# Designs tried in a protein design run: peptides against a protein of PDB entry 4HTP. Part 19

Target 1, 231 residues: chain A of PDB entry 4HTP
Amino acid sequence: SQTVASHVPFADLCSTLERIQKSKGRAEKIRHFREFLDSWRKFHDALHKNHKDVTDSFYPAMRLILPQLERERMAYGIKETMLAKLYIELLNLPRDGKDALKLLNYRTPTGTHGDAGDFAMIAYFVLKPRCLQKGSLTIQQVNDLLDSIASNNSAKRKDLIKKSLLQLITQSSALEQKWLIRMIIKDLKLGVSQQTIFSVFHNDAAELHNVTTDLEKVCRQLHDPSVGLSD

## One batch from the design tools (peptide; made by RFdiffusion4, then SolubleMPNN)

Design b1_p10_1_s2 (from b1_p10_1, 4 letters changed)
Fold by OpenDDE base, seed 3:
Structure b1_p10_1_s2 (fold): chain B 231 residues (1-231), chain A 10 residues (1-10)
Amino acid sequence: as target 1 above (231 residues)
Amino acid sequence: SLFDELIESL
């Protein structure tokens, strides 16, 4: 069946995350998340207007926003060093060049941006002049590729892992790749707590998650903000 | 809504 995630561009999620990260105040961070969530719910209602008992929910987006809570997908087996090597190869960067060294030594401050220790930011600046301006992936497609990576990691199929990573990279802007990297590494650095995200999503979300530790269940059962746990 | 154009395309 059709899902909201199959229609929503991954770029729209990344733009929202970027706005949240750049916002200084808690209220502004919440506003940006709420705007995305409300838009998602509105689209859900339109998409499923004539369909009852759909299992579609905010889960495809929520699992990317709170990747530390992922329990369905196995480990990716991807580290910053692997991504660095992949980018050097893909972009044909000179191994002894400045950009290659920045990626490999991302923990060492080398520039004015103060991005030491944040591989995703280092990668962003290397990618920005080299990548397409607008990506083509939906949230569903991103999740499908991430599922493939996790599955192939479990199966020790390194060749297929690389293939899926290349698909993600070649179809994404520099900004989208920045956030994708953070999702894979499981650290978005949004400056807003998990509890805040849950509280905005639904009043009972934190409680249900504390009991079940099942993010999909939280998103499905509490899809409607007006329907509580006791209902 | 951020997805008004998407809704219109349905």
Scores: peptide ipSAE 0.519, ipTM 0.954, DockQ to the pose 0.833
Fold by OpenDDE base, seed 4:
Structure b1_p10_1_s2 (fold): chain B 231 residues (1-231), chain A 10 residues (1-10)
Amino acid sequence: as target 1 above (231 residues)
Amino acid sequence: SLFDELIESL
């Protein structure tokens, strides 16, 4: 479909998230998010130059940035242990090997990187030497696959869940998978609050979300930062 | 912007 998300590489979002995470100060974190958002809006204007009545918005990205606020798709039913087992299988890791054990026992401090309890980081280091250097998925494709996972979870179709996960994994870099995992687990560890994200997006975003709890509505109604709720 | 190349590709 003709959406910004159908054009924007998932890698670009992940790179932005990585920059945000690595930034120490709030201001720097905000800057990185703002740069991505402004770029998105600029692209939106270019893409929809001849189409004024579109429902396209930042929602496809926002729902990945604030996965805890996801209300459209149901639960994935995926935990770290499932992902660990999947990676062990997919990568053909020896079950008693170091990497398999790291994935399975991700909560146990190993002293190597200080990433205990952060499965995504553990996975990243396992994947980095074994995975694609560059992914091929767009933000829309990622969302489509996540929708599939949620739908199939609701339908108790474990095999189809695995299929969609494999598509995500095989078309993603290690870095992209780190962030994808965090999106699925719903913990991005950005070091910036939901309130900050909303504030950067639009001055009225937090208020509208507090009333509606509808992230898509927030993104659509407040797509233009210069147009407020009262307008 | 971050998407200048994408814009140019339209």
Scores: peptide ipSAE 0.522, ipTM 0.955, DockQ to the pose 0.822
Fold by OpenDDE base, seed 1:
Structure b1_p10_1_s2 (fold): chain B 231 residues (1-231), chain A 10 residues (1-10)
Amino acid sequence: as target 1 above (231 residues)
Amino acid sequence: SLFDELIESL
């Protein structure tokens, strides 16, 4: 069945996240998130105009925005060091070169950028001159690939993990990869709290999540912002 | 809307 996530480019989510991160005030951060959410809901209504009983929801995006609340996928088994090595291999970076060393020693930045300890930012700058300007993945495709990684990690299929990672990387811009890395590591650094994200999504979202700990259920049951938990 | 083009493509 068609879902909103199958249509929305991952790039659009990443652009929104980038806007949120760059925004200084809470209000501006909220505005950017709300714009994305409202656009999503509008598209949902258009896509499902003649179908009232759909299970489609904001969940595919929400689980990427709040990756620490992911409960459906098992652990990825991916750390920064693994990604560093993968990038060095993929980009054919000299191992003793500046860029390779930046990736491997991401905790000790040698540069002027205050990006110490933020692997995703270091990766971004390495990738920017080397990668696609625009990615081709939808949000659904990203989730499918992440599902594959988690499943293959559980099955100890390292080769298949690498395959899925390579697909993510080769089909993503530097900016998209920055955010993808943060999603995998489960630290988006948006400067906005989980509570704020929930509050913007739905007034009852935080409460329902506190009870159920089920992000999909929250997104599905509270899909309509005008319908409360008690309704 | 951020997805106006997507909506138009439906």
Scores: peptide ipSAE 0.523, ipTM 0.955, DockQ to the pose 0.827
Fold by OpenDDE base, seed 5:
Structure b1_p10_1_s2 (fold): chain B 231 residues (1-231), chain A 10 residues (1-10)
Amino acid sequence: as target 1 above (231 residues)
Amino acid sequence: SLFDELIESL
Protein backbone atom coordinates (compact mmCIF):
# COMPACT_ATOMS: atom_id res chain seq x y z
CA SER B 1 0.00 0.00 0.00
CA GLN B 2 1.06 3.57 -0.61
CA THR B 3 2.52 5.44 2.33
CA VAL B 4 3.51 9.03 2.92
CA ALA B 5 7.07 7.79 3.43
CA SER B 6 7.10 6.34 -0.09
CA HIS B 7 6.62 9.85 -1.48
CA VAL B 8 8.59 12.10 0.86
CA PRO B 9 12.21 12.61 -0.15
CA PHE B 10 14.75 11.75 2.51
CA ALA B 11 16.35 15.08 1.62
CA ASP B 12 13.32 16.92 3.01
CA LEU B 13 13.69 15.24 6.39
CA CYS B 14 17.42 15.98 6.40
CA SER B 15 16.83 19.63 5.54
CA THR B 16 14.39 19.89 8.44
CA LEU B 17 16.85 18.24 10.82
CA GLU B 18 19.55 20.62 9.62
CA ARG B 19 17.29 23.60 10.35
CA ILE B 20 16.51 22.25 13.81
CA GLN B 21 20.18 21.69 14.60
CA LYS B 22 21.16 25.18 13.43
CA SER B 23 18.39 26.87 15.39
CA LYS B 24 19.52 28.39 18.67
CA GLY B 25 16.31 28.50 20.66
CA ARG B 26 13.88 25.79 21.67
CA ALA B 27 10.97 27.67 20.12
CA GLU B 28 12.67 27.88 16.72
CA LYS B 29 13.62 24.19 16.86
CA ILE B 30 10.02 23.30 17.65
CA ARG B 31 8.77 25.46 14.78
CA HIS B 32 10.86 23.59 12.22
CA PHE B 33 9.74 20.21 13.52
CA ARG B 34 6.12 21.34 13.60
CA GLU B 35 6.30 22.56 10.01
CA PHE B 36 7.55 19.16 8.86
CA LEU B 37 4.95 17.30 10.92
CA ASP B 38 2.08 19.47 9.74
CA SER B 39 3.18 19.03 6.14
CA TRP B 40 3.33 15.28 6.68
CA ARG B 41 -0.19 15.20 8.11
CA LYS B 42 -1.50 17.35 5.28
CA PHE B 43 0.05 15.04 2.71
CA HIS B 44 -1.34 12.01 4.57
CA ASP B 45 -4.84 13.45 4.34
CA ALA B 46 -4.44 14.07 0.63
CA LEU B 47 -2.89 10.67 -0.10
CA HIS B 48 -5.47 8.74 1.91
CA LYS B 49 -8.46 10.96 1.18
CA ASN B 50 -10.65 8.02 0.21
CA HIS B 51 -9.16 5.52 2.66
CA LYS B 52 -9.83 6.33 6.31
CA ASP B 53 -8.80 2.96 7.70
CA VAL B 54 -5.07 2.95 7.01
CA THR B 55 -2.14 1.97 9.20
CA ASP B 56 0.10 4.60 7.63
CA SER B 57 1.49 7.05 10.17
CA PHE B 58 4.42 9.30 11.02
CA TYR B 59 6.33 6.24 12.26
CA PRO B 60 8.74 5.99 9.27
CA ALA B 61 9.96 9.51 10.01
CA MET B 62 9.72 9.31 13.80
CA ARG B 63 11.96 6.25 14.00
CA LEU B 64 14.64 8.19 12.12
CA ILE B 65 14.20 11.29 14.30
CA LEU B 66 14.33 9.23 17.51
CA PRO B 67 16.58 6.36 16.44
CA GLN B 68 17.53 5.54 20.03
CA LEU B 69 13.94 4.40 20.55
CA GLU B 70 14.08 1.94 17.65
CA ARG B 71 12.82 -1.50 18.70
CA GLU B 72 11.76 -3.05 15.40
CA ARG B 73 15.23 -3.19 13.85
CA MET B 74 18.02 -5.08 15.48
CA ALA B 75 21.47 -3.54 15.80
CA TYR B 76 23.19 -2.39 12.62
CA GLY B 77 26.60 -3.47 13.83
CA ILE B 78 28.05 -0.35 12.23
CA LYS B 79 30.52 1.94 13.93
CA GLU B 80 32.36 5.04 12.81
CA THR B 81 35.50 3.06 12.02
CA MET B 82 33.63 0.84 9.59
CA LEU B 83 32.13 3.84 7.85
CA ALA B 84 35.50 5.54 7.68
CA LYS B 85 37.03 2.54 5.96
CA LEU B 86 34.09 2.28 3.60
CA TYR B 87 34.35 5.93 2.59
CA ILE B 88 38.09 5.66 2.06
CA GLU B 89 37.50 2.74 -0.25
CA LEU B 90 34.49 4.17 -2.06
CA LEU B 91 35.96 7.62 -2.59
CA ASN B 92 39.37 6.17 -3.40
CA LEU B 93 40.99 8.39 -0.80
CA PRO B 94 44.72 8.01 -0.24
CA ARG B 95 45.01 6.11 3.03
CA ASP B 96 47.73 8.41 4.28
CA GLY B 97 45.98 11.48 2.95
CA LYS B 98 44.43 14.28 4.96
CA ASP B 99 40.81 13.27 4.39
CA ALA B 100 41.34 9.59 5.14
CA LEU B 101 43.15 10.46 8.34
CA LYS B 102 40.37 12.85 9.35
CA LEU B 103 37.82 10.06 9.00
CA LEU B 104 39.93 7.50 10.85
CA ASN B 105 40.97 9.89 13.61
CA TYR B 106 37.69 11.72 13.92
CA ARG B 107 38.03 12.01 17.71
CA THR B 108 41.21 14.04 17.44
CA PRO B 109 40.80 17.79 16.99
CA THR B 110 42.44 18.51 13.64
CA GLY B 111 40.32 21.25 12.21
CA THR B 112 39.08 24.77 12.75
CA HIS B 113 35.44 23.71 12.80
CA GLY B 114 35.44 22.12 16.25
CA ASP B 115 34.05 18.90 14.80
CA ALA B 116 36.22 16.64 16.91
CA GLY B 117 34.28 13.59 18.02
CA ASP B 118 31.47 14.20 15.53
CA PHE B 119 32.15 11.71 12.77
CA ALA B 120 29.10 12.78 10.77
CA MET B 121 30.32 16.37 10.49
CA ILE B 122 33.80 15.27 9.51
CA ALA B 123 32.33 12.97 6.90
CA TYR B 124 30.13 15.78 5.61
CA PHE B 125 33.07 18.02 4.79
CA VAL B 126 34.92 15.18 3.10
CA LEU B 127 31.83 14.26 1.08
CA LYS B 128 30.62 17.74 0.14
CA PRO B 129 33.03 18.29 -2.77
CA ARG B 130 32.78 14.65 -3.92
CA CYS B 131 29.12 13.65 -3.78
CA LEU B 132 26.03 14.45 -5.79
CA GLN B 133 24.15 17.60 -4.82
CA LYS B 134 20.69 16.06 -4.70
CA GLY B 135 19.78 12.65 -3.35
CA SER B 136 17.11 10.41 -4.84
CA LEU B 137 15.95 8.29 -1.89
CA THR B 138 12.57 8.46 -0.21
CA ILE B 139 12.12 7.97 3.52
CA GLN B 140 10.66 4.54 2.82
CA GLN B 141 13.65 3.53 0.71
CA VAL B 142 16.03 4.65 3.44
CA ASN B 143 14.10 2.61 6.00
CA ASP B 144 14.08 -0.41 3.68
CA LEU B 145 17.84 -0.21 3.30
CA LEU B 146 18.33 0.21 7.04
CA ASP B 147 16.08 -2.82 7.61
CA SER B 148 18.28 -4.75 5.21
CA ILE B 149 21.42 -3.72 7.06
CA ALA B 150 20.01 -4.76 10.44
CA SER B 151 18.74 -8.07 9.09
CA ASN B 152 22.01 -8.87 7.37
CA ASN B 153 23.97 -7.91 10.46
CA SER B 154 21.96 -10.46 12.42
CA ALA B 155 22.66 -13.00 9.68
CA LYS B 156 26.37 -12.06 9.62
CA ARG B 157 26.22 -11.26 5.90
CA LYS B 158 28.84 -8.53 5.67
CA ASP B 159 28.76 -8.51 1.88
CA LEU B 160 25.07 -7.65 1.82
CA ILE B 161 25.53 -5.00 4.51
CA LYS B 162 28.14 -3.35 2.32
CA LYS B 163 25.83 -3.54 -0.68
CA SER B 164 23.04 -1.73 1.15
CA LEU B 165 25.42 0.87 2.55
CA LEU B 166 26.79 1.54 -0.91
CA GLN B 167 23.29 2.04 -2.22
CA LEU B 168 22.56 4.52 0.57
CA ILE B 169 25.80 6.41 0.01
CA THR B 170 25.73 6.59 -3.79
CA GLN B 171 22.16 7.90 -3.84
CA SER B 172 22.59 10.53 -1.13
CA SER B 173 24.02 14.03 -0.94
CA ALA B 174 26.68 14.93 1.59
CA LEU B 175 24.05 16.53 3.83
CA GLU B 176 21.81 13.47 3.64
CA GLN B 177 24.76 11.24 4.49
CA LYS B 178 25.62 13.38 7.51
CA TRP B 179 22.15 12.75 8.91
CA LEU B 180 22.08 9.12 7.81
CA ILE B 181 25.30 8.53 9.74
CA ARG B 182 23.78 10.14 12.83
CA MET B 183 20.68 7.96 12.46
CA ILE B 184 22.82 4.83 12.26
CA ILE B 185 24.96 5.88 15.22
CA LYS B 186 21.73 6.95 16.99
CA ASP B 187 22.83 10.45 17.95
CA LEU B 188 21.21 13.29 16.02
CA LYS B 189 22.44 16.16 18.20
CA LEU B 190 19.28 18.15 17.52
CA GLY B 191 19.40 20.05 20.80
CA VAL B 192 15.77 19.21 21.50
CA SER B 193 14.64 16.54 23.95
CA GLN B 194 12.64 13.41 23.25
CA GLN B 195 9.91 14.82 25.47
CA THR B 196 9.70 17.94 23.33
CA ILE B 197 9.44 15.89 20.13
CA PHE B 198 6.63 13.83 21.65
CA SER B 199 4.84 16.88 23.01
CA VAL B 200 4.80 18.52 19.59
CA PHE B 201 3.62 15.30 17.94
CA HIS B 202 0.75 14.69 20.38
CA ASN B 203 -0.10 15.69 23.95
CA ASP B 204 -0.46 12.04 24.98
CA ALA B 205 2.53 10.68 23.05
CA ALA B 206 5.01 10.66 25.92
CA GLU B 207 2.55 8.88 28.20
CA LEU B 208 1.67 6.23 25.64
CA HIS B 209 5.32 5.62 24.84
CA ASN B 210 6.18 5.31 28.53
CA VAL B 211 3.59 2.56 28.86
CA THR B 212 4.07 0.69 25.58
CA THR B 213 7.64 1.53 24.52
CA ASP B 214 6.23 1.04 21.02
CA LEU B 215 7.00 3.97 18.77
CA GLU B 216 4.88 2.64 15.91
CA LYS B 217 1.90 2.24 18.20
CA VAL B 218 2.38 5.78 19.46
CA CYS B 219 2.46 7.17 15.94
CA ARG B 220 -0.50 5.12 14.75
CA GLN B 221 -2.83 5.53 17.73
CA LEU B 222 -2.07 9.21 18.13
CA HIS B 223 -1.94 10.06 14.44
CA ASP B 224 -4.72 12.61 14.85
CA PRO B 225 -3.63 15.37 17.22
CA SER B 226 -7.28 16.00 18.14
CA VAL B 227 -7.95 12.44 19.30
CA GLY B 228 -6.62 11.54 22.73
CA LEU B 229 -5.87 8.25 24.48
CA SER B 230 -9.19 8.30 26.30
CA ASP B 231 -11.17 8.91 23.21
CA SER A 1 3.35 23.34 3.28
CA LEU A 2 6.71 21.70 2.68
CA PHE A 3 5.04 19.06 0.52
CA ASP A 4 2.82 21.21 -1.71
CA GLU A 5 4.52 19.94 -4.86
CA LEU A 6 4.08 16.36 -3.70
CA ILE A 7 0.40 16.96 -3.03
CA GLU A 8 -0.03 18.47 -6.48
CA SER A 9 1.52 15.38 -8.03
CA LEU A 10 -1.17 13.14 -6.59
Scores: peptide ipSAE 0.519, ipTM 0.955, DockQ to the pose 0.826

Design b1_p10_1_s3 (from b1_p10_1, 3 letters changed)
Fold by OpenDDE base, seed 3:
Structure b1_p10_1_s3 (fold): chain B 231 residues (1-231), chain A 10 residues (1-10)
Amino acid sequence: as target 1 above (231 residues)
Amino acid sequence: SLFDDLIASL
């Protein structure tokens, strides 16, 4: 079945997240999230115009925006060190070179950008001059690959994990990879709380999540902002 | 809307 996530470029989500992160005030951060959400709902209505009983919801995006609340897929088993080694290999970086050392020692300040401890930002600056390809993945494709990684981690299939990671990396821009890394590590650094995200999504979202701890249920049951839990 | 072009392609 057709889903909104199968049409929306992952790049559009990443651009929204970038705008949120760069915004200084809470109101501006909320505005950017609301614009994305409203666009998603509008597209949903158009896509499902003739089908009123669908299970499609904002869940594919929400689980990437709030990755710490993910409960459907198991752990990825991926840490910064693994990604560093992968990038060194993929980009053919000299092991004793400046960029390789930046990735491996991402916790140490280099004095350039003040990004110590933020592996995703370190990776972004290494990737930016080397990644000339425009991203081509949809949100659905990203989630499918992440599902594959989690499944293969559970099955201890390291080679297949690497394969899926390479597919993500080779089909993503530097900016998209920055956010993808943060999604995998489960720290987006948006500067807006989980509660704020829920409140913008639906007035009853925080309450329903507190009871169910089921992000998909929250997104599905509260898809329409005008329909509450008591309705 | 951010997805007006996507909607138009439907």
Scores: peptide ipSAE 0.557, ipTM 0.960, DockQ to the pose 0.837
Fold by OpenDDE base, seed 5:
Structure b1_p10_1_s3 (fold): chain B 231 residues (1-231), chain A 10 residues (1-10)
Amino acid sequence: as target 1 above (231 residues)
Amino acid sequence: SLFDDLIASL
């Protein structure tokens, strides 16, 4: 079955997240999220115009926006050090070179950007001159690859984990990889609370999530902002 | 909307 996530470029989500992060005020952050959400809902209505009873929802995006609430897929088993080593290998960076050392020593950046401890930002600057300008992955494809990583981690298939990571990396821009890293590490640094995200999504979302702890159920049951829990 | 091009492709 066709889903909104199978059509929406991962780049569009990343661009939205980037706008949210760069926005200083809460209201501006909310505006950017709302614009993405409203666009998603509009596309959903168009895509499913002839199918009123679908299970498709905002869940594929929401689970990437709130990765700390992920309960469906198992742990990735990926840390910054693993990613650093992977990038060094993939990009053929000299191990004693500046960029390799930046990735490995991401906690103590010597640079002026104040990105101390933010591996994703450090990776971004290393990747920017080396990666594609535009990625090709949809949100669905990203989730599929992340599912693969989690599954293979559970199965202790390190080679297959690497394969899926390489697919993600080689088909993503530097900006997309920045956000992908943050999704994997489960720290987006958006500057907006979980409660705010839920409130923008649906008035009853926080309540339903508090009861069920099921993000998919929240997204599915409260897909229509005009239909509440009591309806 | 952000996805007008996607909608138009449908």
Scores: peptide ipSAE 0.557, ipTM 0.960, DockQ to the pose 0.831
Fold by OpenDDE base, seed 4:
Structure b1_p10_1_s3 (fold): chain B 231 residues (1-231), chain A 10 residues (1-10)
Amino acid sequence: as target 1 above (231 residues)
Amino acid sequence: SLFDDLIASL
């Protein structure tokens, strides 16, 4: 069955996340998240207008927004060093060149941007002049590829992991890759708490998650903001 | 909404 995630560009999520990150105040951060969520729900209603009993929910997006709460997908087995090496290879960066060294030594403060320790930001600046301006992946496709990575990691198929990563990378803008990296590393640096995200999603979300630790269940059961746990 | 164009394309 069709899902909202199969239609929503990954770029739209990334743009929202970027706006959230750039926002200084909690209220502004919340506004950006709420706008995305409300848009998602509206699209859901339109997409499923003739189908009342669907399992589709915000889960595909939520699991990318709160990747540290991922329980369905197993570990990726991917660290910054692996990504650095992959980018160096993919972009054919000189090994002793500035950009390669930036990626490999991302923890070391290098001059201008203060992005030391944030591999995703380092990667962003390396990628920006070298990659697509606009990505082509939907949220569902991103999740499918991430599922593949996790599955192949479990199966110790490193070559297939690389293949899926390459597909993600080659079909994503620099900005999308920045956020993708953060999703994989499980540190979005949004400046908004998990509790806030849940509170915006649904009044009962934090409670249900605390009991179940099941993000999908939270998203499904509390899909309608007007329907509570006791209803 | 952010997805008005997507909705219109359905």
Scores: peptide ipSAE 0.556, ipTM 0.960, DockQ to the pose 0.827
Fold by OpenDDE base, seed 1:
Structure b1_p10_1_s3 (fold): chain B 231 residues (1-231), chain A 10 residues (1-10)
Amino acid sequence: as target 1 above (231 residues)
Amino acid sequence: SLFDDLIASL
């Protein structure tokens, strides 16, 4: 079935996340998130204009924004070291070269950017001169690939995990990969709390999540910002 | 809206 996530480019989410991260104040961070959310809801209304019984919701985006709350897919089994090795291989980086060493020793300060310990930022700078300017994946496609990774991790199918990772990487810009890495590692570093994200999404979202611990239910049941839990 | 082009394409 047609979903908002099947239409929205992953790049649009990443650009929003980037704006949020770069914003200094809470209010500005909230504004950027709200703009994305409002755009999503507007598109939802247009897409489903003649269908009121759809289960489509913000969940596909929300689970990427709050990856710590993911309960549907199991563990990816992916850590920074694995990604470093994958990038070295994929980009054919000299193993003793500067960029390879940056990826492998991401916790050690090697530059002026102060990105020590932030693998995603280190990867970004390595990828920026080497990758696509704009990716081609939708939010739905990203989630499908992440689902594949999790399922194949559970099944111990390392080759298929690599296949899905390669698809993600080869179809993504450096910026998109930065955020994808953070989603996989489950640390977005947005500078805005889970509570704030829920509060912007819906006034009752935090409460419903506290009871159900089900992010999909929260997004579906509270899809309409004007309809509360008691309605 | 961030998705005006997407809406227009429907």
Scores: peptide ipSAE 0.557, ipTM 0.960, DockQ to the pose 0.833

Design b1_p10_1_s4 (from b1_p10_1, 4 letters changed)
Fold by OpenDDE base, seed 3:
Structure b1_p10_1_s4 (fold): chain B 231 residues (1-231), chain A 10 residues (1-10)
Amino acid sequence: as target 1 above (231 residues)
Amino acid sequence: SLFDSLIESL
């Protein structure tokens, strides 16, 4: 069946996350998230106008925005060092070169950017002049690839993990890869709390999540902001 | 809406 996530470009989520991160005030951060969410709900209504009994929800996006709350897929088994080595190989960077060393020694940056300890930002600047300007992946495709990575990690299929990672990387812009890395490492650095995200999504979302710890249930049961838990 | 063009393509 058709889903909102199968239509929404991953780039649109990443641009929203970038706007949230760059915003200094809580109110402005909330505004950017709300705009994305409202657009998603509007698209959902249009896509499913003739189908009222659907399980489609905001879950595909929510699990990427709050990756530390992911419980459906197993661990990726991916760390910054693995990604560094992969990028060095993929980009054919000299191992003793400046960019390779930046990726490997991401905790101690030597550049003008105050990105110490933020591998995703360091990777972004290495990737920006070297990769495509516009990605082609939908949110659904990103989640499918992440599911594949987690499944293959559990099965100890390193070759297939690499294959899925390469597909993610080669079909993503530098900005999209920055956020993808943060999703995999499970640290988005948005400057807005989990509670705020839930509060904007639905008034009862935090309560339902505290009881169920199930993001999909939260997104499905509370899809309509006007329908509460007591209804 | 951020997805108006997507809606129009439906």
Scores: peptide ipSAE 0.508, ipTM 0.954, DockQ to the pose 0.831
Fold by OpenDDE base, seed 1:
Structure b1_p10_1_s4 (fold): chain B 231 residues (1-231), chain A 10 residues (1-10)
Amino acid sequence: as target 1 above (231 residues)
Amino acid sequence: SLFDSLIESL
C-alpha cells in the first residue's frame, strides 16, 4: 500500500531538520517542525482520500526524528569509527591524508569550526565537495535500508550491512548524509526536546508514549491532532 | 505546504 513516506523525499526531512538546528529560538524550531508535520498530514489526507481505514502515520518520519525511541529495529552495530573507515574506503581518501585523519580523529579539535566530537558535521564537510548535490531516496527507502542494516547486524552479515550503507551513501547528498549519520548514532542535536516534539505532534503524545513506549502506536492513535486519547 | 508539488502529482 502507498504511504506518505514512500512519496516524501528524505531530502525534505533533512532540510527541515537543518532549519530546526539552525534556528536559535524554541519558537522558530517548533515552527519548522510544525510546517513539516502539517505538510505531512495534508499529504496524507490527499493520498488516502476515500480510504479511512489506513494504518499509515507519521511514524516513518518520527522514528528518524526521535531515533532514541526506536524499539522496532535492533541495534545497527555502527559507530563513528566504522563510518570513518567506510568513507575513507568509498571516497578513496589517503589514509594519512587530512580528510581521513579528520574522520578518524573526529573528537580532536583540529579546526576552527568547533565541530569537535560531532562526527556528522566533520563528515559533512568532507562529503560536500565529493558527493551528490541532491539525493534520491524517500523516507520509506531510508527506513527500509536502516531495517536491513539492523537485521543484518543481528545476523552478523557484515557484507550486507556494507551494501546497505553504500546504497544510503551513494544516493544521498552531504546534508542528507549528515542527518543520516546522526540518525544512526541516535543524536540529532536539534536543540529541541523530545517533549517538545511530542507536544507539537499531539497534546496527548507524551502521555501515550510514557505509558506504551511504542512510537508507532503513538503516531497511529494520535494521527489526528483533533482526536484525543479520551475520545 | 512543503509538499504541494507532491500533492499535485497525485
Scores: peptide ipSAE 0.515, ipTM 0.955, DockQ to the pose 0.822
Fold by OpenDDE base, seed 4:
Structure b1_p10_1_s4 (fold): chain B 231 residues (1-231), chain A 10 residues (1-10)
Amino acid sequence: as target 1 above (231 residues)
Amino acid sequence: SLFDSLIESL
């Protein structure tokens, strides 16, 4: 079945996340998230205009925005060190070069940007001059690849994990990869709480999530902001 | 909306 996620570029989510991160105030952060969400809902209505019984929801995006709440997808088995090594290999970075060392020693404050401890930011600056300016992946494709990674991790298929990661990387901009890394590591550093995200999504979202711990269920049942849990 | 162009393409 057609989904909103199959149409929405991953770049659009990443740009929204970037705007949220760069925003200083809570209100501004909320505004950016709300704009994305409202756009998603509007697109949903257009896409499913003739289909009233659809299971499509904001879930594909929500699980990327709140990756710590992921329960459907198993662990990726990916850490920063693995990604560092992958990037060094993929980009053919000299092992003793500055960029390779930055990736491997991302916790050490060596840069002027104060990005110590944030692997995704370190990776971003390494990738920016070396990768595509615009990615080609949809949100659904990203989730599919992440599903593949998790599945292959469970199956102990390291080679296939690498393959899926390479697909993600080669089809993503530096900015998209920054956020992808943060999604994989499960730390977006948006500066907005989970509760805030839920509150913007739906007034009853936090409550339903607290009871069910099921992010998909939250997104499906509370897809319409005007329809509450008691309805 | 952010997806107006996408909607128009539907």
Scores: peptide ipSAE 0.512, ipTM 0.954, DockQ to the pose 0.829
Fold by OpenDDE base, seed 5:
Structure b1_p10_1_s4 (fold): chain B 231 residues (1-231), chain A 10 residues (1-10)
Amino acid sequence: as target 1 above (231 residues)
Amino acid sequence: SLFDSLIESL
């Protein structure tokens, strides 16, 4: 079935997340998230104009925005060190070179940017001069690839994990990869709380999530901001 | 909206 996520570029989500992260105030962070959400809902209404009973929801995006709440997808089995090694290989970086060492020693402060401990930011700067300026993946495609990674991790198929990671990497900009890394590691560093995200999404979202712990159910049941739990 | 171009492409 056709979904909003199958149409929305992953780049648009990443750009929104970037704006949120760069915003200093809570109100500005909320505004950027709300703009994305409202756009999503508007597109949903247009896409499903003739189909009122669809299961499509904000869930494909929400599970990337709140990856720590993911319960459907199993563990990726991916850490920063694995990604570092993959990038060194993929980009053919000299192992004793500056960029390779930055990736491997991401916890050690090496520069003025204060990015120590943030692997995604370090990776971004390494990738920026080397990667596509614009990615081609939709949110659905990203989720499909992440599903593949999780499934293959469970099956201990390292080669297939690498294949899916390569597909993600080769079809993504440096900025998209920064956020993808943070999604995989489950730390977006948005500077906005889970409660705030839920509150903006729907007034009853936090309550429903506290009861069900089911992010998909929250997104589906509370898709319409005007329809409450008691409705 | 952020997705106006996407809507127009439907």
Scores: peptide ipSAE 0.511, ipTM 0.954, DockQ to the pose 0.825

